# Peptides against a protein of PDB entry 6B4E: the designs that were tried, part 1

Scores and structures below are computed, not measured.

Target 1, 295 residues: chain A of PDB entry 6B4E
Amino acid sequence: TNFDKISKMFWHYKDKIAQIKQDIVLPIKKADVNVRNLLSRHKRKINPKFGQLTNSNQQLFKIQNELTQLINDTKGDSLAYHWILNFIAKAVVHQAETEVRVKPESALPLGKLTLYLLVQFPELQELFMARLVKKCPFVIGFTCEIDTEKGRQNMGWKRNNENKWEDNTSYDERMGGILSLFAIITRLQLPQEFITTTSHPFPIALSWHILARICNTPLNLITNTHFVILGSWWDAAAVQFLQAYGNQASKLLILIGEELTSRMAEKKYVGAARLRILLEAWQNNNMESFPEMSP
Unless a header shows other numbers, all headers, positions and changes below count from the first letter of the chain.
Peptide ipSAE was made for these designs. It is ipSAE averaged over its two directions, with the distance scale d0 held at 1.0 Angstrom where the peptide's residues are scored. Compare it between designs on one protein only; published cut-offs may not apply.
A fold fails the geometry check if it doesn't show the stated peptide or something in it is severely misdrawn.

## One batch from the design tools (peptide; made by RFdiffusion4, then SolubleMPNN; aimed at target 1 N247 Q248 K251; its pose is not in this set)

Design b1_p8_6_s2
Fold by OpenDDE base, seed 4:
Structure b1_p8_6_s2 (fold): chain B 295 residues (1-295), chain A 8 residues (1-8)
Amino acid sequence: as target 1 above (295 residues)
Amino acid sequence: EPPPPQLP
């Protein structure tokens, strides 16, 4: 693991966020009134769609089609198109922070929708990744110290209006929600209409990177959050990960579930305890996955 | 760090 490269990637996406604000978000405020009105209407129509997802594939397809039409309506104006995609990227991540956080299995329909949009609209990929890395650096295996304000900010910690940091549980749950979504995306197959023509934008290999990079992270930087997000990843993708990489996957699952937890045992992290439970369940041939969606 | 090839 080359942590210098990971750091460079992290800051690349941080810079991308700044660029998005400067080149997409702010310019739209000065755009033609007709464009602004169009985007306002579209925003209002798009926003509720993510909350309308259920465990129904029929509902998913309906929403996919509706969003596709709404996005296509903006393609005639490049700035408007990128603005709406950036809005969607933000909305998806927000949904992960709120809904997936409390209902991890909701990552599946959200992930399917997101993957569809990522393939249908390739320009969404960098926008989405930038937002993910900003909110949850764990998606690329980035970790820094959180003993400073800047460090906490870099790791996605939020402060309230009183400048008080969010509680550890809130942070852990948010990170878990976002990571669950990303994990789901990495383990999903492309929709049938794309599988022969397009490569997966965020393939299962990215899950490998997450696990490997966390395993190689200096132990003094490992926190409860690392174990929480590993647990979230496990629920979301471990079954498919094993299917993809077989024995090599098993080795890595043992590394995170047994070796990493053992090395950090003195910390008595709750997240680590849960991860060990997941490991034990797997060892007993009781590994569970999210239920498949209904027709 | 690169993952192994996907199993068939």
Scores: peptide ipSAE 0.036, ipTM 0.705, DockQ to the pose 0.064
OpenDDE base, seeds 1, 2, 3, 5: peptide ipSAE 0.031, 0.031, 0.032, 0.036; ipTM 0.741, 0.712, 0.744, 0.713; seed 1 fails the geometry check

## One batch from the design tools (peptide; aimed at target 1 N216 Y245 N247)

Design b1_p11_1_s2 (made by RFdiffusion4, then SolubleMPNN; its pose is not in this set)
Fold by OpenDDE base, seed 3:
Structure b1_p11_1_s2 (fold): chain B 295 residues (1-295), chain A 11 residues (1-11)
Amino acid sequence: as target 1 above (295 residues)
Amino acid sequence: VLTPPPLEPSV
């Protein structure tokens, strides 16, 4: 694992966030009133769509079509188009932080919707990845120390209005929600209409990178959060990961479930205990995945 | 089965 390259990637996306603010978000505030009104209306229509997702493919397809139309309405203005995509990127991540956090299986419909949009609107890919890395650096296997304020900020910790850090449980659950979404995206097949014409923008190989990079992370930087997000990843993608990489996948699952947890046993992390339970379930031929969506 | 990326874990 080349940690220098990972750090460069992390800072690339941090810079991208700054660029998005400068080149997209701030300029739109000075745009023509008609453009601002259009975007305000579209924002109000788009935002509820993510909460309207269910375990129904029929409902998913309906929402896909509605969002496609709303996004297409902005293509005549490049700034408006990029603004609406950036809004969507933020909204999707927010949905992961809130809904997926409390209902992990909701990552499946959200991930399907997101993957569709990422393929249908390629410009969303960099915007979405930048937002993911900002909010949850674990998606690229980045870790830094959290003993400093800057370190906590880099790892996506939030402060409230009173400048108090969020509690550990809230952070862990929020990171788990975001990682669940990303894991789902990496293991989903492209929609049928894109399989022959488009490569997967965030393929299963990115899940491999997450696991391998965490395994190679210096042990002094490993926290309960690492185990929480590994557990979230496991629920979301372990079955499909095994299908994709076979024995190599098995080896990596053993490394995170057995070896990494054993190395950190003295810490008695709750997330590690859960990951051990998942490993044991797999060893007993009882690995579960999220249920498939209804027609 | 896909070929894994050339990234080896070393726990």
Scores: peptide ipSAE 0.043, ipTM 0.750, DockQ to the pose 0.924
OpenDDE base, seeds 1, 2, 4, 5: peptide ipSAE 0.028, 0.043, 0.033, 0.037; ipTM 0.666, 0.741, 0.698, 0.691; seed 1 fails the geometry check

Design b1_p11_2 (made by RFdiffusion4)
Pose (drawn by RFdiffusion4):
Structure b1_p11_2 (pose): chain A 295 residues (1-295), chain P 11 residues (1-11)
Amino acid sequence: as target 1 above (295 residues)
Amino acid sequence: STVVPDEPPSL
């Protein structure tokens, strides 16, 4: 892995976040009353819909249809359309760092919803990827030091209600939740309305990149967070990763489960212990996936 | 140390 190229990719998405603020978010303050009214009303209607998802496919389709109508209502104004897509991208990532953090299996319905929106509204793809990379750089394998305040900001750290950094547990759980959503998206087949005509925008190869880049990361930059997001990734995608790459996926899963954990053993990282348990469960023919969605 | 290719293998 050429980590200079990974850094260039990271800063590309950081620049995209700045461009979104300059060209989408700030100009909306100057939009006409019809646009402001529509966006104010629609953002209220959109916000709770992500939490209304359940394990039921019928409910997923209902929410997809409701959101499709609301987004289509904004297409008459390119700026309003891009603003509502940016709002949705932020809301989906927030849902991942809150609900998916507490209930990891809720990443499956949220991932199906997001993937559907990503192909129904393709302008969402760049907005969503930039948001993921800003909030969880592990999705592209970016890691930097966090000794400095700027490094902490680069790696997606947040502050609590007194300018102190959130505790390590809060950060680790958020990162697992966000990365779990991306991991579900990479292993999902497209919905039937698009599977016959469209290339998957974030395919399974992106999961290979995450694993390979963590395994190639200098060991002095590895933290408990790397093991937590690999465990979250495992729960969301390891079964399909093996279906895609076979013996090669097996070699990579062994590398992360046996070698990466062993080389960092003195640190006694909690996430490394869980990743070892997942490796042993697979070796005992008991690899799990989230239960498939109910009707 | 084990080095893993950045790109996936072709299958």

Design b1_p11_8_s2 (made by RFdiffusion4, then SolubleMPNN; failed a check: a repeat of another design; its pose is not in this set)
Amino acid sequence: VLTPPPLEPSV

## One batch from the design tools (peptide; made by RFdiffusion4; aimed at target 1 A205 R213)

Design b1_p12_5
Amino acid sequence: TAAAAAAQAAAS
Pose (drawn by RFdiffusion4):
Structure b1_p12_5 (pose): chain A 295 residues (1-295), chain P 12 residues (1-12)
Amino acid sequence: as target 1 above (295 residues)
Amino acid sequence: TXXXXXXQAAAS
């Protein structure tokens, strides 16, 4: 892995976040009353829909249809359309760092909804990817030091209600949750309406990049967070990763489960212990995936 | 194998 190229990719998405603020978010303050009214009303209707998802496919389709109508209502104005897509991208990532953090299997319905929106509204793709990278740089394998305040900000750390950094557990759980959503998206097949005509925007090769780049990261930059997001990734995508790459995926899973954990053993990282358990469960022919969605 | 090799090359 050429980590200079990874850094260039990271800063590209950081620049995209700045461009979104300058060209989509700030100009909406100056939009006409019809646009402001529509966006104010629609953002209220959109916000709770992500939490209304269940393990049921019928409910997923209902929410997809409701959101598709609301988004289509904004297409008459390119700025309003891009603003509502940016709002949705932020809301989906927030849902991942809250609900998926507590209930990891909720990443499956949320991933199906997000993938559907990503191909129905393709302008969402760049907005969503930038948001993921800003909030969880592990999705592209970016890691930097966190000894400095700027490094902590670069790596997606947040502050609590007194300018102190959130505890390590809160950060690790958020990163797992976010990365779990992205890991589900990379291993999902497109919905039937698009599978016959469209290339998958975030395919399974992106999962290979995450694993390979963590395994190639200098060991002095590895933290408990790398093991936590690999465990979250495993739960969401390891079965399909093997289906895609076979013996090569097996070699990479062994590398992360046996070698990466062993080389960091003195740190006694909690996430490394869980990743070893996942490796042993697979070696005992008991690799799990989230239960498939109910009707 | 070839697909993994291509994905590995893209990881660089």

## One batch from the design tools (peptide; made by RFdiffusion4, then SolubleMPNN; aimed at target 1 A205 W208 H209; its pose is not in this set)

Design b2_p13_4_s1
Fold by OpenDDE base, seed 2:
Structure b2_p13_4_s1 (fold): chain B 295 residues (1-295), chain A 13 residues (1-13)
Amino acid sequence: as target 1 above (295 residues)
Amino acid sequence: MEEEIKKAEESLF
């Protein structure tokens, strides 16, 4: 694992967040009143759509079409178009932090919708990844120390209005929710209409990177959160990961489930205990996946 | 992708 490369990628996306604020978010406040009114109306229509998802493909397709039309309405103004995509990127991640964290299987319809939008609107890809890395650096396998304020901020920890850090459980759940969404996206196939014309923007190889980079992370930086997000990843993508990489996938699952948990056994992390249960279920031919969506 | 997988395997524990 090249940690210098990972760090460069992390800071690239941090810079991208600053650039988005400077070049998209701030300028739109000075845009023509008609553009601002359009975006305000579209924001109000778009925001509820993510919460309207169910386990129905029919409902998914309906929402896809509605969002596609709303986004296309902004293409006449490049700034408006990028602003609405940035809004969508933020809204999707927020949905992962709120709904997916408590109902992990909701990541499947959300992931399908997100993947469709990422392919249909390629400019969303960098905006979305920047937001993901800011909120959950685990999506690129980045880890730093959290014994400093800056380290905690870099790892996506939040402070309240009283400048108090969020509790460990809240942080773990948020990270798990975001990673579940990303894991789902990496293991989904492109919609049939795109398979022959487009490469997958966030392929299953990115799941490989997450696992491998965590396995190679210095043990003194490994926390309960690492095991929580690995468990979230496992529920979301382990079955499809095994299908994609076969024996090589098995080796990596054993490394995270057995070797990494064993090396950290003295810490008695609750997340590690859960990951061992998932490993044992797999060894007993009882690996579960999220239920497929209905027609 | 294959090269990254191989490199990842070689760099693991």
Scores: peptide ipSAE 0.033, ipTM 0.733, DockQ to the pose 0.100
OpenDDE base, seeds 1, 3, 4, 5: peptide ipSAE 0.033, 0.032, 0.033, 0.030; ipTM 0.713, 0.730, 0.739, 0.726

Design b2_p13_5_s3
Fold by OpenDDE base, seed 4:
Structure b2_p13_5_s3 (fold): chain B 295 residues (1-295), chain A 13 residues (1-13)
Amino acid sequence: as target 1 above (295 residues)
Amino acid sequence: IEEELQELLENAK
């Protein structure tokens, strides 16, 4: 694992966030009143859509179409278009932080929607990845020390209005939610309309990178959160990961489920205990995936 | 990408 490359990637996206603010978010505040009003209306229409997702493909397609229309309405103005996409990127990640964290299986419809949008609107890809990396660096296998304020900030820890860090449980759950979404996206097939014309923007190989990079992370940097997000990933993508890479996938699952947990056994991390349970379930031929969506 | 995956796996051990 080339950690220098990972760090460079991490900071690239951190810089991208700053650039988005300067080049997209702030300029819109000075845009024509008609543009601002349009975007305000669109924002109000778009925001509820993510919460309207269910386990129904029919509902998914409805929402996809509605969002597509709303986004297309902005294409005449590049700044407005990018602003809407950035808003969507933020909203999707926020949905992962709030809903997926408490209902992991909701990552499936959200992931399908997101993947559709990422392919339909390629400019969303960088915006979305930047937001993901900012909020959950684990998506690219980045880890740094969290014994400093800057380290915590880099790893996506939030402070409240009183400048107090969020509690460990809240952080773990948020990271798990975001990682679940990303994991789902990596293991989903492209929608039928894109299979022959487009490459997957975030393929299953990115899941491999996450696992491998975590396995290669210095043990002194491994925390409970690492195991929590691995468990979240497992629920979201382990079955499909095995299907994709076969025996090689099995080896890597054993590495994270057995070897990594064993090396960290002295810490008695709750997340590690859960991951071992998942490993044992797999060993007993009881590996489960999220239920498929209904028509 | 298989070669890359192999390398990653080996490094993870």
Scores: peptide ipSAE 0.031, ipTM 0.728, DockQ to the pose 0.096
OpenDDE base, seeds 1, 2, 3, 5: peptide ipSAE 0.029, 0.030, 0.025, 0.027; ipTM 0.714, 0.714, 0.708, 0.717; seed 1 fails the geometry check

Design b2_p13_8_s2
Fold by OpenDDE base, seed 1:
Structure b2_p13_8_s2 (fold): chain B 295 residues (1-295), chain A 13 residues (1-13)
Amino acid sequence: as target 1 above (295 residues)
Amino acid sequence: DEELLKKIESVTL
């Protein structure tokens, strides 16, 4: 694992967030009133759609079509188009932070919707990835020390209005929710209409990177959160990961589930205990996946 | 497992 490369990638996306603010978010505030009104109306129509997802593919397709139309309505103005895509990127990640954290299986319909939008609107890809890395750097296997304010900020810790850090449980759950979404995206097949014309923007190989990079992370940087997000990833993608990489996947699952947890046993991390339970379930031929969506 | 770690390192390049 080249950690220098990972760090460069992390900071690339941090810079991208700053660029998005400067080139997209701030300029729209100075845009024509008609454009601002249009975007306000579209924002109000788009935002509820993510919460309207269910375990129904029929409902998913309906929402996909509605969002596609709403986004296409903005293509006549490049700034408006990029603004609405950035809004969507933020909204999807927010949905992962709020809904997926409490209902992990909701990552499946959200991931399917997101993957569709990422392929349909390629400009969303960098906007979305930048938002993901900012909120949950684990998606690229980045880890830094969290004993400093800057370290916590880099790892996506939030402060409330009183400048108090969020509690560990809240942080762990948010990271788990975001990573669940990303894991789902990496293990989903492209929609049928895109399979022959487009490559997967965030393929299953990115899940491999997450696991491998965490496994190679210096042990002094490993926290309970690492095990929590590995557990979230496992629930979301382990079955499909094994299907994709076979014996090599198995070795990596054993590495994170057995070896990494054993090396950190002294810390008695709750997340590590859960990951060991997942490993044991798999060893007993009881690896579970999220249920498939209904027609 | 050192061999597994080396293999993982090679794949993540």
Scores: peptide ipSAE 0.030, ipTM 0.689, DockQ to the pose 0.217
OpenDDE base, seeds 2, 3, 4, 5: peptide ipSAE 0.032, 0.027, 0.027, 0.026; ipTM 0.717, 0.689, 0.722, 0.705; seeds 2, 3 fail the geometry check

## One batch from the design tools (peptide; made by RFdiffusion4, then SolubleMPNN; aimed at target 1 L252 E259; its pose is not in this set)

Design b2_p14_1_s2
Fold by OpenDDE base, seed 5:
Structure b2_p14_1_s2 (fold): chain B 295 residues (1-295), chain A 14 residues (1-14)
Amino acid sequence: as target 1 above (295 residues)
Amino acid sequence: SVEELLKELEEWAS
């Protein structure tokens, strides 16, 4: 693993976040009043849509169509278009931090919606990745030390209004929620209407990178969070990962489930214990995936 | 490719 390359990628997206604020978010505040009013109305209509998702494909398609129309309404103004996509990117990640965090299976409808939007509106891809990397660097396999304030910030730790760090459990669960969403996206097939015309923007290979890069991470940087997000990934994508890469996938699952957990056994991480349980379930031919959505 | 991805694990295997 080339960690220098990964670090450069991390900082690229950090810079992208700053660029988004300077070139998209701030300028819109000075835009024409009609544009601002349009975006305000659209924001109010878009925001609740992500919470309206269920395990129903019918409901998913309804929301996809509604969002598509709302986004298309902004295409006459490039700045407005990019602003609404950036808003959507933030909203999707926020939904992962809140809803997926407590109900991991909700990642499936959210992931399907997100993948559709990423393909339908390609400009969303960089905006979405920048937000993902900022909030959860694990999505690209980036890890740094967290014994400094800057290190914690880089790894997505939040401070409240009193400048107090969030508790470990909250951080772990948020990271797990975001990673679950990303894992789902990587293992989903493109909608039928796009399969022959476009390539998958975030393919299953990105899941391989996450696992491999974590395996190659120096052990002194491995925390409970790493095992938590690996467990989240496992629930979200392990079955499809095995289908994609066969025996090579099996080897990597054994590396994270057995070898990595064994190397860190002295730490007695709760996340590692859960990952071992998932490994054992798989060994007993009891690997489960999220239930498929209803028609 | 799978071969390229497997190279990602070189440090682990060493």
Scores: peptide ipSAE 0.036, ipTM 0.727, DockQ to the pose 0.107
OpenDDE base, seeds 1, 2, 3, 4: peptide ipSAE 0.054, 0.062, 0.029, 0.042; ipTM 0.764, 0.771, 0.689, 0.748; seeds 1, 2, 4 fail the geometry check

Design b2_p14_5_s2
Fold by OpenDDE base, seed 4:
Structure b2_p14_5_s2 (fold): chain B 295 residues (1-295), chain A 14 residues (1-14)
Amino acid sequence: as target 1 above (295 residues)
Amino acid sequence: DEVEKLLEELEKKL
């Protein structure tokens, strides 16, 4: 069944996280002091760059070039190279959890940067996807129950130092931020230098999978978070999704915006209300997209 | 299911 496949994919990436720790993170702690020092310096240079993104393509290209140089400096050591890519994967997701959650339009420059890096450094793709799935299983349309501790953990819920779960609002916002980034990546065109030579690593079809899988999710597993992330996806990618799939896209947007919200109306989810507003705006020819970046 | 049908249609196009 489709659900079994999704579950297998989910656990594949969970296992990948464990593998990354064992094969990349832990071994580097025992690496030569020169390698560790190099990586520490690079980490310090790389980390602030994600926060330096603006709505400027010029600034984006500058940061792309700087990161490319810094990553290339590590290629002489395979372990160091994979370590820095894993660090970048974590940093990008963290930026989505912190900045994109409060400023969704910031997903556009972050997504462009990330897509560039994913194509330029293919080894980043599995590292990034593993981190995404761990933090936000919604990116592959995975859903499980959250009435158990294990279920909450699987769905990316965090506990604080006092072993208390994060509040619902914080969780919803984090998931929305991460999904916004992923949605943006799926709807972006490849950079001009790659468009004829490389296939898109996370194409718009993955957005289709997210929506379709959520629609097929048992209703008893649907929560406010599902509607929140659908709203985040809508803001990020609905316009481009319609451009890509035309009438079929329209049908799917109606399914999530009208049918799914109607089926869950008794729950009075705030996220569902927002998604309904987005649907109505579209029906009134007022669908909005993030503004394009400046030169 | 309507959603499954749409998904299948997409898969055929890919």
Scores: peptide ipSAE 0.048, ipTM 0.722, DockQ to the pose 0.090
OpenDDE base, seeds 1, 2, 3, 5: peptide ipSAE 0.048, 0.047, 0.043, 0.047; ipTM 0.721, 0.728, 0.727, 0.726

Design b2_p14_5_s3
Fold by OpenDDE base, seed 4:
Structure b2_p14_5_s3 (fold): chain B 295 residues (1-295), chain A 14 residues (1-14)
Amino acid sequence: as target 1 above (295 residues)
Amino acid sequence: SEKEELLEELEKKL
């Protein structure tokens, strides 16, 4: 079944996280002091760059070039190279959890940067996807129950130092931020230098999968978070999704905006209400997209 | 085709 496939994919990436720890993170702690020092310096240079993104393409290209140089400096050591890519994967997701959650439009420059890096450094793709799935299983349309501790953990819920679960609002916002980034990546065109030579690593079809899989999720597993992330996806990618799939896209938007919200109306989810507003705006020819970046 | 696969995924429950 499709659900079995999704579950297998989910656990594949969960296992990948464990593998990354074993094969990349832990071994580097025993690496030569020169390698560790190099990586520490690079980490310090790389980390602030994600926060330096603006709505400027010029600034984006500057940061792309700087990161490319820094990553290339590590290629002489395979372990160091994979370590720095894993660090970048974590940093990008963290930026989505912190900045994008409060400023969704910031997903656009972050997504452009990330897509560039994913194409320029293909080894980043599995590292990034594993981190995404761990933090936000919605990116592959995975859903499980959250009435158990294990279920909550699988769905990316965090506990604080006192072993208390994060509040629902915090969880919803984090998931929305991460999904916004992923949605942006799926709807972006490849950079001009790659468009004729490389296939898109996370194409718009992955957005289709998210929507379809959520629509097919058992209703008893649908929560407010599902509607929140659908709203986040809508803001990030609905316009481009319609451009890509035309009438078929329209049908899916109606399914999530009208049918799914109607089926869950008794729950009175705030996220569902927002999604309904987005649907109505579209029906009134007022669908909005993030503004394009400046030169 | 990719389109067929995408449509098939949607049709399984809807």
Scores: peptide ipSAE 0.184, ipTM 0.815, DockQ to the pose 0.264
OpenDDE base, seeds 1, 2, 3, 5: peptide ipSAE 0.158, 0.142, 0.149, 0.166; ipTM 0.798, 0.795, 0.768, 0.763; seeds 1, 2 fail the geometry check

Design b2_p14_6_s1
Fold by OpenDDE base, seed 1:
Structure b2_p14_6_s1 (fold): chain B 295 residues (1-295), chain A 14 residues (1-14)
Amino acid sequence: as target 1 above (295 residues)
Amino acid sequence: SMEEELEKLRERLS
């Protein structure tokens, strides 16, 4: 694990967020009224789509088609196109923070939709990743201290209207939700129509990086959140991860489930306890995955 | 390699 590389990647995406604001979000406010009206209408149509997802592939395909059409309607104006993609990136992450947070299995349809859009509209990839890293640096295995205001901000902590930090449970759950989505994306197969023409934009190797980088994180920086998101990842992707990497995957799962939890035992993290339960379930051949979607 | 990386991780966490 090269922490310098990870840090550079983190700040790259932080810079990207700033660039997006400057080059996409702010300029559109000065765009022609017709463009702004178009985007407003599309925003209103797009926003509810993510909440309309169910465990049905049929519903998923319907929404995919609807979103595809709506996005394509903006391609005549590059700025509008990028704006709508950025909006989608934000909306997807928001859905992870809210719905996936409370219903982790909802990450599956959301992830399928997102992966489809990422492949169909490649320009979404950087926008989406930037948003993910900003909101949940764990997706690239980045960790910093959180005993400073800047550190907490970098790790995605939010403040309320009273400038009070969110409670630990809220933070943990949000991070878990976002990480669940990302984990799902990494372990999904490309849609059939893209398998022969496109490489997976966020492949399962990125899950490997998450786990390995967390294992290499200085122990004094490991928090309950790390174990929470590892548990979220586990539920989302462990089965497919094992299928992908076999014995090597097993070894890494043992490292996070047994060794890392053991090293942090004195902290008595609730997240760590849950992860150990997941490990034990696996050891008893009871590893579970999210149910597959219906036709 | 992945195996080498895993070994290093084991050493770290041992």
Scores: peptide ipSAE 0.259, ipTM 0.898, DockQ to the pose 0.961
OpenDDE base, seeds 2, 3, 4, 5: peptide ipSAE 0.228, 0.214, 0.050, 0.249; ipTM 0.887, 0.882, 0.784, 0.895

